# Ledger of designs, part 34: peptides against a protein of PDB entry 2YKT

Target 1, 231 residues: chain A of PDB entry 2YKT
Amino acid sequence: SRSEEMHRLTENVYKTIMEQFNPSLRNFIAMGKNYEKALAGVTYAAKGYFDALVKMGELASESQGSKELGDVLFQMAEVHRQIQNQLEEMLKSFHNELLTQLEQKVELDSRYLSAALKKYQTEQRSKGDALDKCQAELKKLRKKSQGSKNPQKYSDKELQYIDAISNKQGELENYVSDGYKTALTEERRRFCFLVEKQCAVAKNSAAYHSKGKELLAQKLPLWQQACADPS

## One batch from the design tools (peptide; aimed at target 1 K105 E186 F193)

Design b2_p13_8_s4 (made by RFdiffusion4, then SolubleMPNN; from b2_p13_8, 5 letters changed)
Fold by OpenDDE base, seed 2:
Structure b2_p13_8_s4 (fold): chain B 231 residues (1-231), chain A 13 residues (1-13)
Amino acid sequence: as target 1 above (231 residues)
Amino acid sequence: SEEERYMAEMLAA
C-alpha cells in the first residue's frame, strides 16, 4: 500500500543515516586526525630545518664577505615562522571547530536516531494496528449481516466502521508522510552541518595560504637579488 | 545556521 511504501522509505532514511552516514563520518574524522597528525609532523620537521637555516645565517653574519646574506637568511627563517604561526592557528581550528565537534555529534547521534526511529515505529504500528482492528471488525459485521434475516439492523454500525476506517487510514497516511519528511530533514541537517563546518575550516585554510603567499611574494624578489649585490 | 542550531539542540537533549 501507499502507506506501507512510505513507511519503508522512512525507515530506510534512518537506516541510511545510522548504517552509512554515521560510520562514514567516523571514518572522515579518523582520516582528519591522521591528516592533522601529519601536518603536526611537518611543522615540527620544518622548525628544525629553519632553525638550521638560522644557524647558516649566523655564520654568514660572522663572515667578512657575506655579512649581508646573513640578514637574508634570517628573513627567510622569519617568514617561515610567521607562516608556521598561521598554520598552527589553522590546525587548532581544524581540531576544535571540525574534528572535535563532529566527533561529539556522531557519538551522541546514534542514541538520538535510535530513539527517534523507535518512537516513529511504535506510533506507526499503533496506528496501523488500530486500523487493522477496525477493518477486521467491519468484516465480521458484514459477515454477520449477510447471515441475518434483517441486514438493515447493522447498517448504521457498518457506516460507523467505514467512517472510522477512513479516518484512521487518513491519519496513518499523514503520520507516515510527516515521518518521512522529518527523516529527510534529519539527514539533510547532518550534511548541512558538515558542509558548514568544512566551510569554516576552508576560511581558516584560506587565511593561512593567503598570508604565506603575501609574505613570500613580498620578500622573494629581495632574496633573489641578494647575491648580485655584495656589500 | 538552522542546521547547527538543530544539531546543538539534539546534543543538548
Scores: peptide ipSAE 0.040, ipTM 0.736, DockQ to the pose 0.439
OpenDDE base, seeds 1, 3, 4, 5: peptide ipSAE 0.021, 0.017, 0.036, 0.029; ipTM 0.507, 0.475, 0.723, 0.691

## One batch from the design tools (peptide; aimed at target 1 E196)

Design b2_p14_3 (made by RFdiffusion4)
Pose (drawn by RFdiffusion4):
Structure b2_p14_3 (pose): chain A 225 residues (1-144, 151-231), chain P 14 residues (1-14)
Amino acid sequence: SRSEEMHRLTENVYKTIMEQFNPSLRNFIAMGKNYEKALAGVTYAAKGYFDALVKMGELASESQGSKELGDVLFQMAEVHRQIQNQLEEMLKSFHNELLTQLEQKVELDSRYLSAALKKYQTEQRSKGDALDKCQAELKKLRKKPQKYSDKELQYIDAISNKQGELENYVSDGYKTALTEERRRFCFLVEKQCAVAKNSAAYHSKGKELLAQKLPLWQQACADPS
Amino acid sequence: EELEELQEELEELE
C-alpha cells in the first residue's frame, strides 16, 4: 500500500522535471543568451573608450613637458586590454561550455523523459494487473485454514513472487526518478562552477595588473616639492 | 550528498 504512495511520488518527480525544471531551464538559457548579448555590448564600448584614451595619450606624447603622462595613459589602456581579454576568456567559458551544453541536453530530454515515464507507467501497471489476477484466481479456489491444496500453494508462491517483483520495481523506480532529478541539478551546478573558476581568474588578473601599475600612476602628478 | 558538495564548492568559488 505504501507502494501506491511511492508510485504516485515517482510519477510526480517525472512530472516536476518535465513541467517545472526543463521549462525553467529553457528560461535560464534565454537569460544567459541575453546576458551574453549584453556582455558583447560592453566589450565593444570598452574598445571605443580605450581608443579614445590612447588618442589622449598620443597628444601628451608629442608635447613638451607632458610626455610621461602620455606613457601613463598608454599603460592604462594596455592594462585594460589585458583585463578585457581575461574577461573574453570567461565569456567563452559561458557560450561553448555552459549555454551550448545546456541547450544540447535539454533538447534531447523531452523525448527521453516522456519515454522513461511512459515505460515505467506501463511496466508498473502490467505487474499490478498480473498480481491482481493471480490473487483473484486464488480467492476463487479458496472460496469454493492451515491447509492448502497443491494448486493453492502454487498460487501462493506465484503471488509472493509477483508482489516482491512489483515492490522492488516501484522501490527502484523511485530511486531512479530522484537520481534523474539530481543529475540535472548537478550538471547545472557543474557548468556554473566552471564559469566561476574563469571569473576567479579574471578578477585575480585584474587585481594584480592594477596592484602593479596603480601606484606609479598615482605618482605621475604629485608635487615634486 | 554529491549535489550538496557541488553547491558548497560553487558558494566558495562565489

Design b2_p14_3_s1 (made by RFdiffusion4, then SolubleMPNN; from b2_p14_3, 6 letters changed)
Fold by OpenDDE base, seed 5:
Structure b2_p14_3_s1 (fold): chain B 231 residues (1-231), chain A 14 residues (1-14)
Amino acid sequence: as target 1 above (231 residues)
Amino acid sequence: DELKKLLEELEKLK
C-alpha cells in the first residue's frame, strides 16, 4: 500500500543516517584529527629548520663581509614565523569549529535518531494495528450479517466501521507522510551542518594563504637582491 | 530545490 511504502522510505532515511552517514562522519573526524596532527608536525619541524636558519644569520652578522646578509636571513625566519602563526590559528579553528563540533554532534545524534525512529515506529504500528482491528471487525460483522435472518439489523454498524476505517487510513497516511518529511529534513540538516563547518574552515584557510602570499610577495624581491648589492 | 520537489510530491500523495 501507499502508506506501507512511505513507511519503509521513512525508516530507510533514519537507517541511512545511522548506518551510513554517522559512521562515515566518525571516519571523517578521525581523518581530520590525523590531518591536524600532521600539520602540527610540519609546524614543529619547520620551527627547528628556521631556528637553524637564525643561527646562520647570527654567524653572518658576526662576519666582516656578510653582515647585511645576516639581516636578510633573520627576515626570512621572521616571515616564516608569521606564516606559521597564521597556520596555527587556522588549525585552532579546524579543531574547535569543525572537529570538536562534529564529534559532539555525531555522538548525540546516535541516541537521538534511535529514539526518534523508535517513537515513529511505535506510533505507526499503533495506528496500523487500530486500522487492522477495525477492518477485522467489519469482516466479522459482514459474516454475521450474511448468516442472519435480519441483515438490516447490522447495516448501521457496518457504515460506522466503514467510516472508522476511512478515517484511520487517512490518519495513518498523514502520520507517515509527516514522518517522512521530518526524516528528510533531519538528513538535510546534518549535511548542511557539515557544509557550514567546512565553509568556516575554508575562510580560515583562505586567510592563511593570503597572509603568506602577502608577506612573501613583499619581502622576496628584497632578498633576491641582497647578494648582488655591494656593501 | 530537490527537497522542495520531494516535499511537494509527498503533499500530492496525501
Scores: peptide ipSAE 0.027, ipTM 0.550, DockQ to the pose 0.035
OpenDDE base, seeds 1, 2, 3, 4: peptide ipSAE 0.026, 0.025, 0.025, 0.025; ipTM 0.557, 0.549, 0.546, 0.549; seed 3 fails the geometry check

Design b2_p14_3_s2 (made by RFdiffusion4, then SolubleMPNN; from b2_p14_3, 6 letters changed; failed a check: too like the target's own chain)
Amino acid sequence: SELEELLKKLKELL

Design b2_p14_3_s3 (made by RFdiffusion4, then SolubleMPNN; from b2_p14_3, 5 letters changed; failed a check: too like the target's own chain)
Amino acid sequence: SELEELLKKLEELL

Design b2_p14_3_s4 (made by RFdiffusion4, then SolubleMPNN; from b2_p14_3, 5 letters changed)
Fold by OpenDDE base, seed 3:
Structure b2_p14_3_s4 (fold): chain B 231 residues (1-231), chain A 14 residues (1-14)
Amino acid sequence: as target 1 above (231 residues)
Amino acid sequence: SELEELLKKLEELK
């Protein structure tokens, strides 16, 4: 029946969220943590590289003929430091605003979805059982009427059962239909939340890249001219 | 927040 098909579809939406979406989201969070760790590793390795560059700058500053190049090397290291600070700020936001929140949400969502599905199933079954009972009673009444010398005696009661069945059938169909719409809305809400959180990450990433571009664009021409003879 | 709303809905289902 249409009602049975819609019921199956509704259950499948909940199952898809619980068995596919949530596990995939947990994996996404895990991959995010790995990415964060790798970026922290890059930060540490870069510090060593640019600290060594500073040492080269110190040697230049101590030289008789290359003092100005020492300042250039120091500026290169300083610009890197500023860029790295922006990356660290981005990573803080990535951790606190995305990973932590998703982790908390996915854990609570398992409990929520289980309860929501159970509630839906219980109510759907209750309405279905009530409908089946009315149908069974009507069938029983019709059998009695066929064996009676006065079938007209049961006509009013038959009409009452027919009306009850019609009403209960409509109620069941509406309930299942609403249930399906609700399930789809729940699924969409979860994807939307992910998209919104990822947009925040993208915004922070853009800020990091912009800061780096600005700093390098400002200084690079000066550095490129540093080895030219003084005018 | 979205998390707070989820918590509220969870309590309503209990």
Scores: peptide ipSAE 0.025, ipTM 0.705, DockQ to the pose 0.032
OpenDDE base, seeds 1, 2, 4, 5: peptide ipSAE 0.007, 0.007, 0.022, 0.019; ipTM 0.494, 0.467, 0.687, 0.555

Design b2_p14_4 (made by RFdiffusion4)
Pose (drawn by RFdiffusion4):
Structure b2_p14_4 (pose): chain A 225 residues (1-144, 151-231), chain P 14 residues (1-14)
Amino acid sequence: SRSEEMHRLTENVYKTIMEQFNPSLRNFIAMGKNYEKALAGVTYAAKGYFDALVKMGELASESQGSKELGDVLFQMAEVHRQIQNQLEEMLKSFHNELLTQLEQKVELDSRYLSAALKKYQTEQRSKGDALDKCQAELKKLRKKPQKYSDKELQYIDAISNKQGELENYVSDGYKTALTEERRRFCFLVEKQCAVAKNSAAYHSKGKELLAQKLPLWQQACADPS
Amino acid sequence: SAGEELDKLYEEAA
């Protein structure tokens, strides 16, 4: 009987994956694509900014008394080129390693999940029907205490076997369904961890490039007196 | 990995 409770829980897990998880995953992929389209806009504009800044650096390079300021502005643009390309690196860890792999999985999963739930429902129903029939045959013999005919005993053995088979099938089906769910959340967490490692490398690169150059930049227009 | 486990399952289903 708890078996029937477990049977409904299992159907519910497959329904949750197909109707909640995969659609939300489709939405997450769409947000990720928008995010990348936006990140591309920023990388492009950062280019225009830094070229405008190099132009100022060229002007200071040609002047009397401000040449070193020209060097400072060159270095600012250079630091940004090095930071940006550590960002473009985190960006491709986003496209090839997260968005593409998620899209690939979710595409095949619709058929896989519809087929797995269906196979489970058919197998569980077939085992239930065979058990009910064996039990009906036995009830017929028994109707027309510590005594059992040869045939009654054979039915009792068969019912015991099929009941054990049905309960194991439902028990294993439930464990499998929870595992399907956990695998999909684990893959999502792994893809996010990978993008996160590249975000850490990007931010670490920025801290050190700036920690190196920033004091010299702050000194460039200090009072020499 | 979770992706490799899913790929195995998808291959078995195909």

Design b2_p14_4_s1 (made by RFdiffusion4, then SolubleMPNN; from b2_p14_4, 9 letters changed)
Fold by OpenDDE base, seed 3:
Structure b2_p14_4_s1 (fold): chain B 231 residues (1-231), chain A 14 residues (1-14)
Amino acid sequence: as target 1 above (231 residues)
Amino acid sequence: SSEEKLEEEYKKAE
């Protein structure tokens, strides 16, 4: 029946969230933590490289003929430090605004979805059983009427059962239809939350890239000219 | 926000 098909679709939406979406989201969070760790590793490795560059700058500053190049090397290291600070701010936001919040929600969601599905199934079954009972009673009444010498005695009661069946059928169909819409809304809400959090990450990432571009664009021409302009 | 609404629903289910 249409009602049975819609019921199966509703259950499948909940199953898809619990068995596909939530496990995939947990994996996404895990991959995010790995990415964060790798970027922190890059930060540490870069510090060693630019600290070594500073040492080269110190040697230049101590020289008789390359003193101004020492300042250039120091500026290169300083610009890197500023870019790295922006990356660290982005990573803090990535951790606090995306990973932590997703992790908290995915753990709560398992309990919520289980309860929501159980509630839907219980009420759907209750309405279905009430309909089946009414249909069974009508069938019994019709059998009694066929065996009776006065079938007209049962006509009013038959009409009452027919009306009751029609009302219960409509109620069941509406309930299942609303259940399906609710399930789809639950699924969409979860994807929307992910998209919104990822948008925040994208904004912070854009800020990091913009800051790096601005700093390098400002200084690079000066650095390129340093060897052509001996003091 | 959509986030706040979802959080409220989780609290009701507990």
Scores: peptide ipSAE 0.041, ipTM 0.732, DockQ to the pose 0.741
OpenDDE base, seeds 1, 2, 4, 5: peptide ipSAE 0.032, 0.033, 0.034, 0.032; ipTM 0.713, 0.717, 0.711, 0.707; seed 5 fails the geometry check

Design b2_p14_4_s2 (made by RFdiffusion4, then SolubleMPNN; from b2_p14_4, 6 letters changed)
Fold by OpenDDE base, seed 3:
Structure b2_p14_4_s2 (fold): chain B 231 residues (1-231), chain A 14 residues (1-14)
Amino acid sequence: as target 1 above (231 residues)
Amino acid sequence: SAEDELNALYKEAE
């Protein structure tokens, strides 16, 4: 029946969220943590590299003929330090505003959705059972009427059951239809939540990239000419 | 926001 099909669709939406979306989201969080760890590793390794660059700058500053190049090397290392600071801020935001929040919500959501599905199923079954009962009673009544010498005695009651069945069928269909719409809304909300969080990440990432671009654009021309200018 | 909506739903379910 239409109501049975719609009911199946409704349950499938909830099951898809619970069995596909939420597990995939947990995996997404895990991959995010791995990515964060790798970036932190890059930051640490970069520090060692640019600290070594500073040492080269110190040597240049101690030289008689390359002193000005020491300043250039120091500036290069300093700009990198500033860029790395921006990266660390981005990573902190990535952890606190995305990963931690997603982890908390996915756990809460599992419980919420289970309860929501159960509530829907209970009410759907209740309405379905009530309908089935009325249909069964009508069938029994009709059998009694066919075997009776006075079938007119059951006519009013038959009409009452027919009306009740019609009403209960309509109520069931409406309930299941609304349930399906609600389920789709729930699914969409989860994706929207993910999109919103990724927008925040993108904003923070853009700030990191813009800062780096600005700093390098300002200094790089000066560094490029340093070897052409005699001391 | 979707986050606010979810939080509201969780609170109502408690």
Scores: peptide ipSAE 0.221, ipTM 0.817, DockQ to the pose 0.899
OpenDDE base, seeds 1, 2, 4, 5: peptide ipSAE 0.042, 0.221, 0.073, 0.219; ipTM 0.730, 0.818, 0.748, 0.817; seeds 2, 5 fail the geometry check

Design b2_p14_4_s3 (made by RFdiffusion4, then SolubleMPNN; from b2_p14_4, 7 letters changed)
Fold by OpenDDE base, seed 3:
Structure b2_p14_4_s3 (fold): chain B 231 residues (1-231), chain A 14 residues (1-14)
Amino acid sequence: as target 1 above (231 residues)
Amino acid sequence: SSEEELEKEYQEFE
């Protein structure tokens, strides 16, 4: 029936969230943690490289003929430090505003969805059983009427059962339809939450890239001319 | 209900 098919679709939405979406989200969080760790590793390695660049700048500053190039090398290292600070700020936001919140949500969601699905199934079954009971009673009444010498005695009761069946059928169909809409809304809400949190990450990432671009664009012309300037 | 409590807990981070 249409009601039975819509019921199966509703259960399948909950099943898809629990068995596909949530495990995939856990994997997404794990990959995010790996990405964060790798960026922290890049930060550490970059610090070593630019600390070594500072050492070259110190040597230039101690020279008689290359002193001004020492300042250039120090500026290169300082710009890197500022870019790195912006990256660390982005990573902090990435951890606190995306990963932690998603991890908390996905952990709670298993219990929530299990309870929501169980509530839906219980009420759907209750309405279905009540409908089946009325249909069974109508069938018994019709059998009794066919065997009776006075069938007219049962006509009012037959009309009452027909009306009750119609009302219960409509109620069941509406309940299952609303259940399906609710399940789709639950699924959409989870994707929307992910998109919104990822938008925050994108904004922070844009700020990091913008800061790096600005600092390098400002200083690079100065650095490029440094070797052409007279000592 | 237990569902309503879980819904409130779930909504804390949205």
Scores: peptide ipSAE 0.047, ipTM 0.764, DockQ to the pose 0.115
OpenDDE base, seeds 1, 2, 4, 5: peptide ipSAE 0.041, 0.028, 0.000, 0.040; ipTM 0.748, 0.686, 0.299, 0.733; seed 2 fails the geometry check

Design b2_p14_4_s4 (made by RFdiffusion4, then SolubleMPNN; from b2_p14_4, 5 letters changed)
Fold by OpenDDE base, seed 5:
Structure b2_p14_4_s4 (fold): chain B 231 residues (1-231), chain A 14 residues (1-14)
Amino acid sequence: as target 1 above (231 residues)
Amino acid sequence: SAEDELNKLYKEAE
């Protein structure tokens, strides 16, 4: 029946969220933490590299013929420091605005969805059982009427059961339909939440890349000219 | 409740 099909669809939405979406989201969070850790590792390694570059700049500054190149090397290291600071800010945002919030949400969601599904199933079953009971009573009444010498005696009761069945069928269909809409809304809001949080991360990432691009675009022409200029 | 907390998180994201 239409109601049975819609019921199956509703349950499948909840099952998909619980069994596919939430586990995948947990994995996404884990991969995010790994990515954060790797970026922190890059930061640490980069510090060592640019500290070594500063040392080369110091040597140039001490030389008679390469002093100006010392300043260039220091500027290169300083630009990196500024870019790195921006990266650290981005990572803090990535952690606090995406990972932490998703982790909190997914932890609560299993209990919430289980309760929501159970509530839906209980009410759906209750309405279904009430309908089945009414249908069974009508069937019994019709059997009695067929065996009776006065079938008209049961006509009013038959009409009452027919009306009751129609009403209960409509109520069940409406409830299941609303249940399906609710389930789809629950699924959508979870994806929307992910998208919105990822957008925030993307904005912060864009700021990081923009800062780097701006700083390098400003300085790179100067650095490229440094070796061509007379000492 | 867990539901209230979850709903709060959703609203904060909107």
Scores: peptide ipSAE 0.050, ipTM 0.736, DockQ to the pose 0.112
OpenDDE base, seeds 1, 2, 3, 4: peptide ipSAE 0.036, 0.034, 0.028, 0.000; ipTM 0.591, 0.636, 0.610, 0.211; seeds 2, 3, 4 fail the geometry check

Design b2_p14_5 (made by RFdiffusion4)
Pose (drawn by RFdiffusion4):
Structure b2_p14_5 (pose): chain A 225 residues (1-144, 151-231), chain P 14 residues (1-14)
Amino acid sequence: SRSEEMHRLTENVYKTIMEQFNPSLRNFIAMGKNYEKALAGVTYAAKGYFDALVKMGELASESQGSKELGDVLFQMAEVHRQIQNQLEEMLKSFHNELLTQLEQKVELDSRYLSAALKKYQTEQRSKGDALDKCQAELKKLRKKPQKYSDKELQYIDAISNKQGELENYVSDGYKTALTEERRRFCFLVEKQCAVAKNSAAYHSKGKELLAQKLPLWQQACADPS
Amino acid sequence: SEELEKEAAEYAAE
């Protein structure tokens, strides 16, 4: 009887994956694409900014008394080119390694989940029907206490076997369904961890490039007196 | 962590 409770829980897990998880995953993929489109806009504009900044650096390079300021502005643009390309690296860890792999998995999953739930429902129903029939045949013999005919015993053995088979099938079906759910969340967490490692390398590169150059930049227009 | 990586690999192999 708890078996029937477990049977409904299992159907509910497959329904939750197909109707809640995969659609939310479709939405997450769409947000990710928008995010990348936006990140491309920033990388482009950062280019225009830094070229405008190099132009100022060229002007200071050609003047009397401000040449070193020209060098400072060149170095600022250079630091940004090095930071940006550590960002473009985190960006491709986003496209090829997260968005593409998620889209690939969710595409195949519709058919896979529809088929797995269906196969489970058919197998569970077929085992339940065979058990009910064996029990009905036995009830017929028994109707027309510590005594059992040869045939009654054979039915009792068969009912015991089929009941054990049905309960194991429902028990294993539930474990499998929870595992399908956990594998999908685990893959999402892994893809996010990978993008996160690249965000750590990007931010670490920025800290050190700036920690190196920033004091010299702050010194360029200090009072020499 | 190792369990999560294993299950994520199994899902990717499907």

Design b2_p14_5_s1 (made by RFdiffusion4, then SolubleMPNN; from b2_p14_5, 6 letters changed)
Fold by OpenDDE base, seed 1:
Formats: sequence, C-alpha cells, structure tokens
Structure b2_p14_5_s1 (fold): chain B 231 residues (1-231), chain A 14 residues (1-14)
Amino acid sequence: as target 1 above (231 residues)
Amino acid sequence: SAERRELAAEYAAL
C-alpha cells in the first residue's frame, strides 16, 4: 500500500543517517584532526627554517659590506612570523568551531535518532494494528451477516465499521506522511549544520590567505632591490 | 518520550 511504502521510506531515512551519515561524519572529523595536526607540523618546521634565516641575518649585520642585507633577512623572518600567527588563529577556529562541535553532535545523535525512530515505529504500529483490528471485525461481521436469515440486522454496524476504517486509514496515512517529512528535515538539518561550519572555515581560510598576500606584496619589492643598491 | 525530549534538548543546545 501507499502507507506501507511511505513507512519504509521513513525508516530508510533514519537508517541512512545512523548507518551512513554518522559513520561518515566520524571519519570526516578524524580526517580533520589529521589535517590540523599536519598544519601544526608545518608551523613548527617553518619556525625552524626562519629561525635559521634570522641567524643568517645576524651574520650579515656583523659583516663590513652586507649590513643592510641583515635588516632585509630580519624582515623576511618577521613577515613569516605574522603569516604563521594568522595560520594559528585559523587552526584554533578550525578546531573549536568545526571539529569540536561536530564531535559533540555526532556523539549525541545515535541515541537521539534511535529514540526518534522507535517512537515513530511504535505509534505507526499502534495505528496500523488498530486499523487491522477494525478491518478484521468488519470481515467477521460480514461472514455473520451472510449466514443470517436477517442480514439487515447488521447493516448499521457494517456502516459504522466502514466509516471507522476510512478514518483510521486517513489518520495512518497522515501520520506516516508527517513522519517522512520529519525524517527528511532531520537529515537536511545535519547537512546544513555541516555546510554552515564549513562556511566558517572557508571565511577563516580566506583571511589567512589575504593577510599573507598583503604582507608579501608590501615587502617583496623592497627585498628585490636590496642587492642592486648597496649602502 | 521523556528521554527523547531530553536528548533533543541536548542536541539542539550545541
């Protein structure tokens, strides 16, 4: 029946969230943590490289003919430090605003969805059983009427059962339809939450890239001229 | 039912 098909669709939405979406989200969080760790590793390795560049700048400052190049090398290291600070701020937001919040939600969601599905199933079954019972009673009544010398005795009761069946069928169909809409809304809400958190990550990433571009664009022309015009 | 409402509130508070 239409109601049975809609019921199966509703259950499949809940099952898809629990068995496909949530495990995939856990994996996404794990991959995000790995990505965060790798970027932190880049920051650490870059610090070592530019600390070594500062040492080269110190040697230039101590020289007789290359003193001005010492300041250039120090500026290069300082610009790098500012870029790395911006990266660290982005990583903090990535951790706190995306990974932590997704992890908290996915931990609670299995219990929530299980309870929601169970409630739907219980109420759907209750309505279905009540309908089946009413249909069974109508069949019994019709069998009794067919064996009777006075079938008209049962006509009013037959009409009452027919009306009750029609009403219960309509209630079941409406309940299952609303259940399906609710399930789809639950699924959409989870995807929307992920999209919104990724938008925040994208915004923070854009700020990081913009800051780096601005700092380098300001200083690079000065650095490129340093060797052509000795002091 | 009560458990579901509690879980829903916890989930929504995040």
Scores: peptide ipSAE 0.073, ipTM 0.796, DockQ to the pose 0.152
OpenDDE base, seeds 2, 3, 4, 5: peptide ipSAE 0.043, 0.050, 0.041, 0.019; ipTM 0.698, 0.681, 0.688, 0.506

Design b2_p14_5_s2 (made by RFdiffusion4, then SolubleMPNN; from b2_p14_5, 6 letters changed)
Fold by OpenDDE base, seed 2:
Structure b2_p14_5_s2 (fold): chain B 231 residues (1-231), chain A 14 residues (1-14)
Amino acid sequence: as target 1 above (231 residues)
Amino acid sequence: SEELKKLAKEYESL
């Protein structure tokens, strides 16, 4: 029946979230943590590299013929330090605004969805059973009426069961329909949350890339000229 | 039902 099909669809939405979406989201979080760790490693390694560059700048500053190149090397190291600071800020946002929040949600969601599905199934079954009971009673009544010498004796009761069946059928269909809409809304909310959090991360990433581009664009021409103009 | 409402609030608060 239409109600049975829609019931199956409703259950499948909840099952898809629990069995496909949530496991995939856990994997996404795990991959994100790995990516975060790698980027943190890059930041640490970069510090050592640029500290070493500063030492080269110190040596240039101590020289008689290359003093001005010391300042250039210091500027190079400083610009990269600023870029790395921006990366660290992005990583903090990536951790706190995306990974942590997704991890908290996916942990709670298993219990929530199980309870939601169970509630839906219980109520759907209750309404279905009540409908089936009325249908069975009507069938019994009709069988009794067909065997009677006075079928009109059962006419009012037959009408009452027909009305009850119609009402219960309508209630079941409405409940299952609303259940399906609710399930789809739950699924959509989860995807929307992921998209929104990823947008926040994207904004922070854009700020990192913009800052790096700006700083390097301003200084690179100056650094490229440094060797052509000995002082 | 009450448990579900509690879980829903907890989920939405994140």
Scores: peptide ipSAE 0.193, ipTM 0.829, DockQ to the pose 0.136
OpenDDE base, seeds 1, 3, 4, 5: peptide ipSAE 0.178, 0.187, 0.190, 0.179; ipTM 0.826, 0.827, 0.826, 0.825; seed 1 fails the geometry check

Design b2_p14_5_s3 (made by RFdiffusion4, then SolubleMPNN; from b2_p14_5, 9 letters changed)
Fold by OpenDDE base, seed 4:
Formats: sequence, C-alpha cells, structure tokens
Structure b2_p14_5_s3 (fold): chain B 231 residues (1-231), chain A 14 residues (1-14)
Amino acid sequence: as target 1 above (231 residues)
Amino acid sequence: DEERRRLAKEYEER
C-alpha cells in the first residue's frame, strides 16, 4: 500500500542517517583531527626553521660586509610570524567551530535518532493496528450479515466501521507522510549544519591565505633588491 | 541560503 511504502521510506531515511551519515561524520571528524595534528606539526617545525633564520640575521648584523642583510632576514622572519599567527587562528577556528561542535552533535545524535525512530514506529504501528482491527471487525460483521435472515440489523454498524476505516486510513497516511517529511528534514538539517560549519572554516582559511599573499607580495621585491646593492 | 542557515540553526539548537 501507499502508506506501507512511505513507511519503509521513512524508516530508511532514519537508518541512512544512523548507519551511513553518522559513521561517516565520525570518520570525517577523525580525519579532521589528524589534519589538525599535521598542521600543528608543520607550524612547530616552521618556527624552528625561522628561529634559525633569525640567528643567521644576527650573524649578518654582526658582520662587516653584510650588516644590512641582517634586517632583511629579520623582516623575513617577522613576516613568517605574522603568517603563522594567522594560521594559528585558522586552526583554532577549525578545532573549535568545526571539529568540536560536530563531535558533540554526532555523539548526541545516535540517541536522539533512535528515540525519534522508535517514537515514529510505535505510533505508526498503533495506527496501523487500529486500522487493521477495524477492517477485521467489518469483515466479521459482513460475514454475519450474509448469514443472517435480517441483514438490516447490521447496517448501521457496517456504516460505522466503514467511516472509521476511512478516517483511520486517512490519519495513517497523513501521519506517515508527515513522518517522511520530518525524516528528510532531519537529514537535511545535518547536511546544512555541516556546510555552515565548513563555510566558517573556509572563511578563516581564506583569511590566512590572503594575509600571507599580501605580506609576501609586498616584501619580496624589497628583499630581492637588497642583494643587488652591496654595502 | 536562508533555508540552509535556518536548518543548520535548528540542528544546532536542538
């Protein structure tokens, strides 16, 4: 029946969220944590490299013939520091605005969805059983009426059951239909949430990249020229 | 866009 088909579809949506989406999201979070860790490693290693560059700048500043290049090397390190600060802000956002929030949601979501599905199933079954009962009673009544010498005795009851069946059928169909829409909306909410959080990360990442590009574009020509003009 | 934001918020505030 239409209601049965829609019921199956509804259950499948919940199952898809619980068995496909949420596990995949957990994996996504795990991969995100790995990515974060790797980036943290990069930033730490970069700090060591540019700290060493500063040391080279100090040596240049102490030299007789390369003193001005010391300032260049210091500027290079400073630009890196600024870029690094922006990266750290991006990573902070990545952790706090994406990973943590997704982790919290996915942890709670299993219980929520299980309860929601169970509630739906219980009510759907209840309505279905009530309908089946009325249909069965009507069938029994009709059998009695056919065997009776006075079929008119059962006419009013028959009409009552017919009306009840019609009403219950409509209610069941509406309930299942609404259930399906609700389930689809639940799925969509989760994807929308993911997209929104990812957009926030993307915005912060863009800021990091733009800052780096701007700083380097401004300074690089100056640094290149410094080598062409010996002291 | 409005729908996306709304739905995301609904999930967030659940």
Scores: peptide ipSAE 0.455, ipTM 0.938, DockQ to the pose 0.935
OpenDDE base, seeds 1, 2, 3, 5: peptide ipSAE 0.442, 0.448, 0.447, 0.000; ipTM 0.933, 0.936, 0.935, 0.316

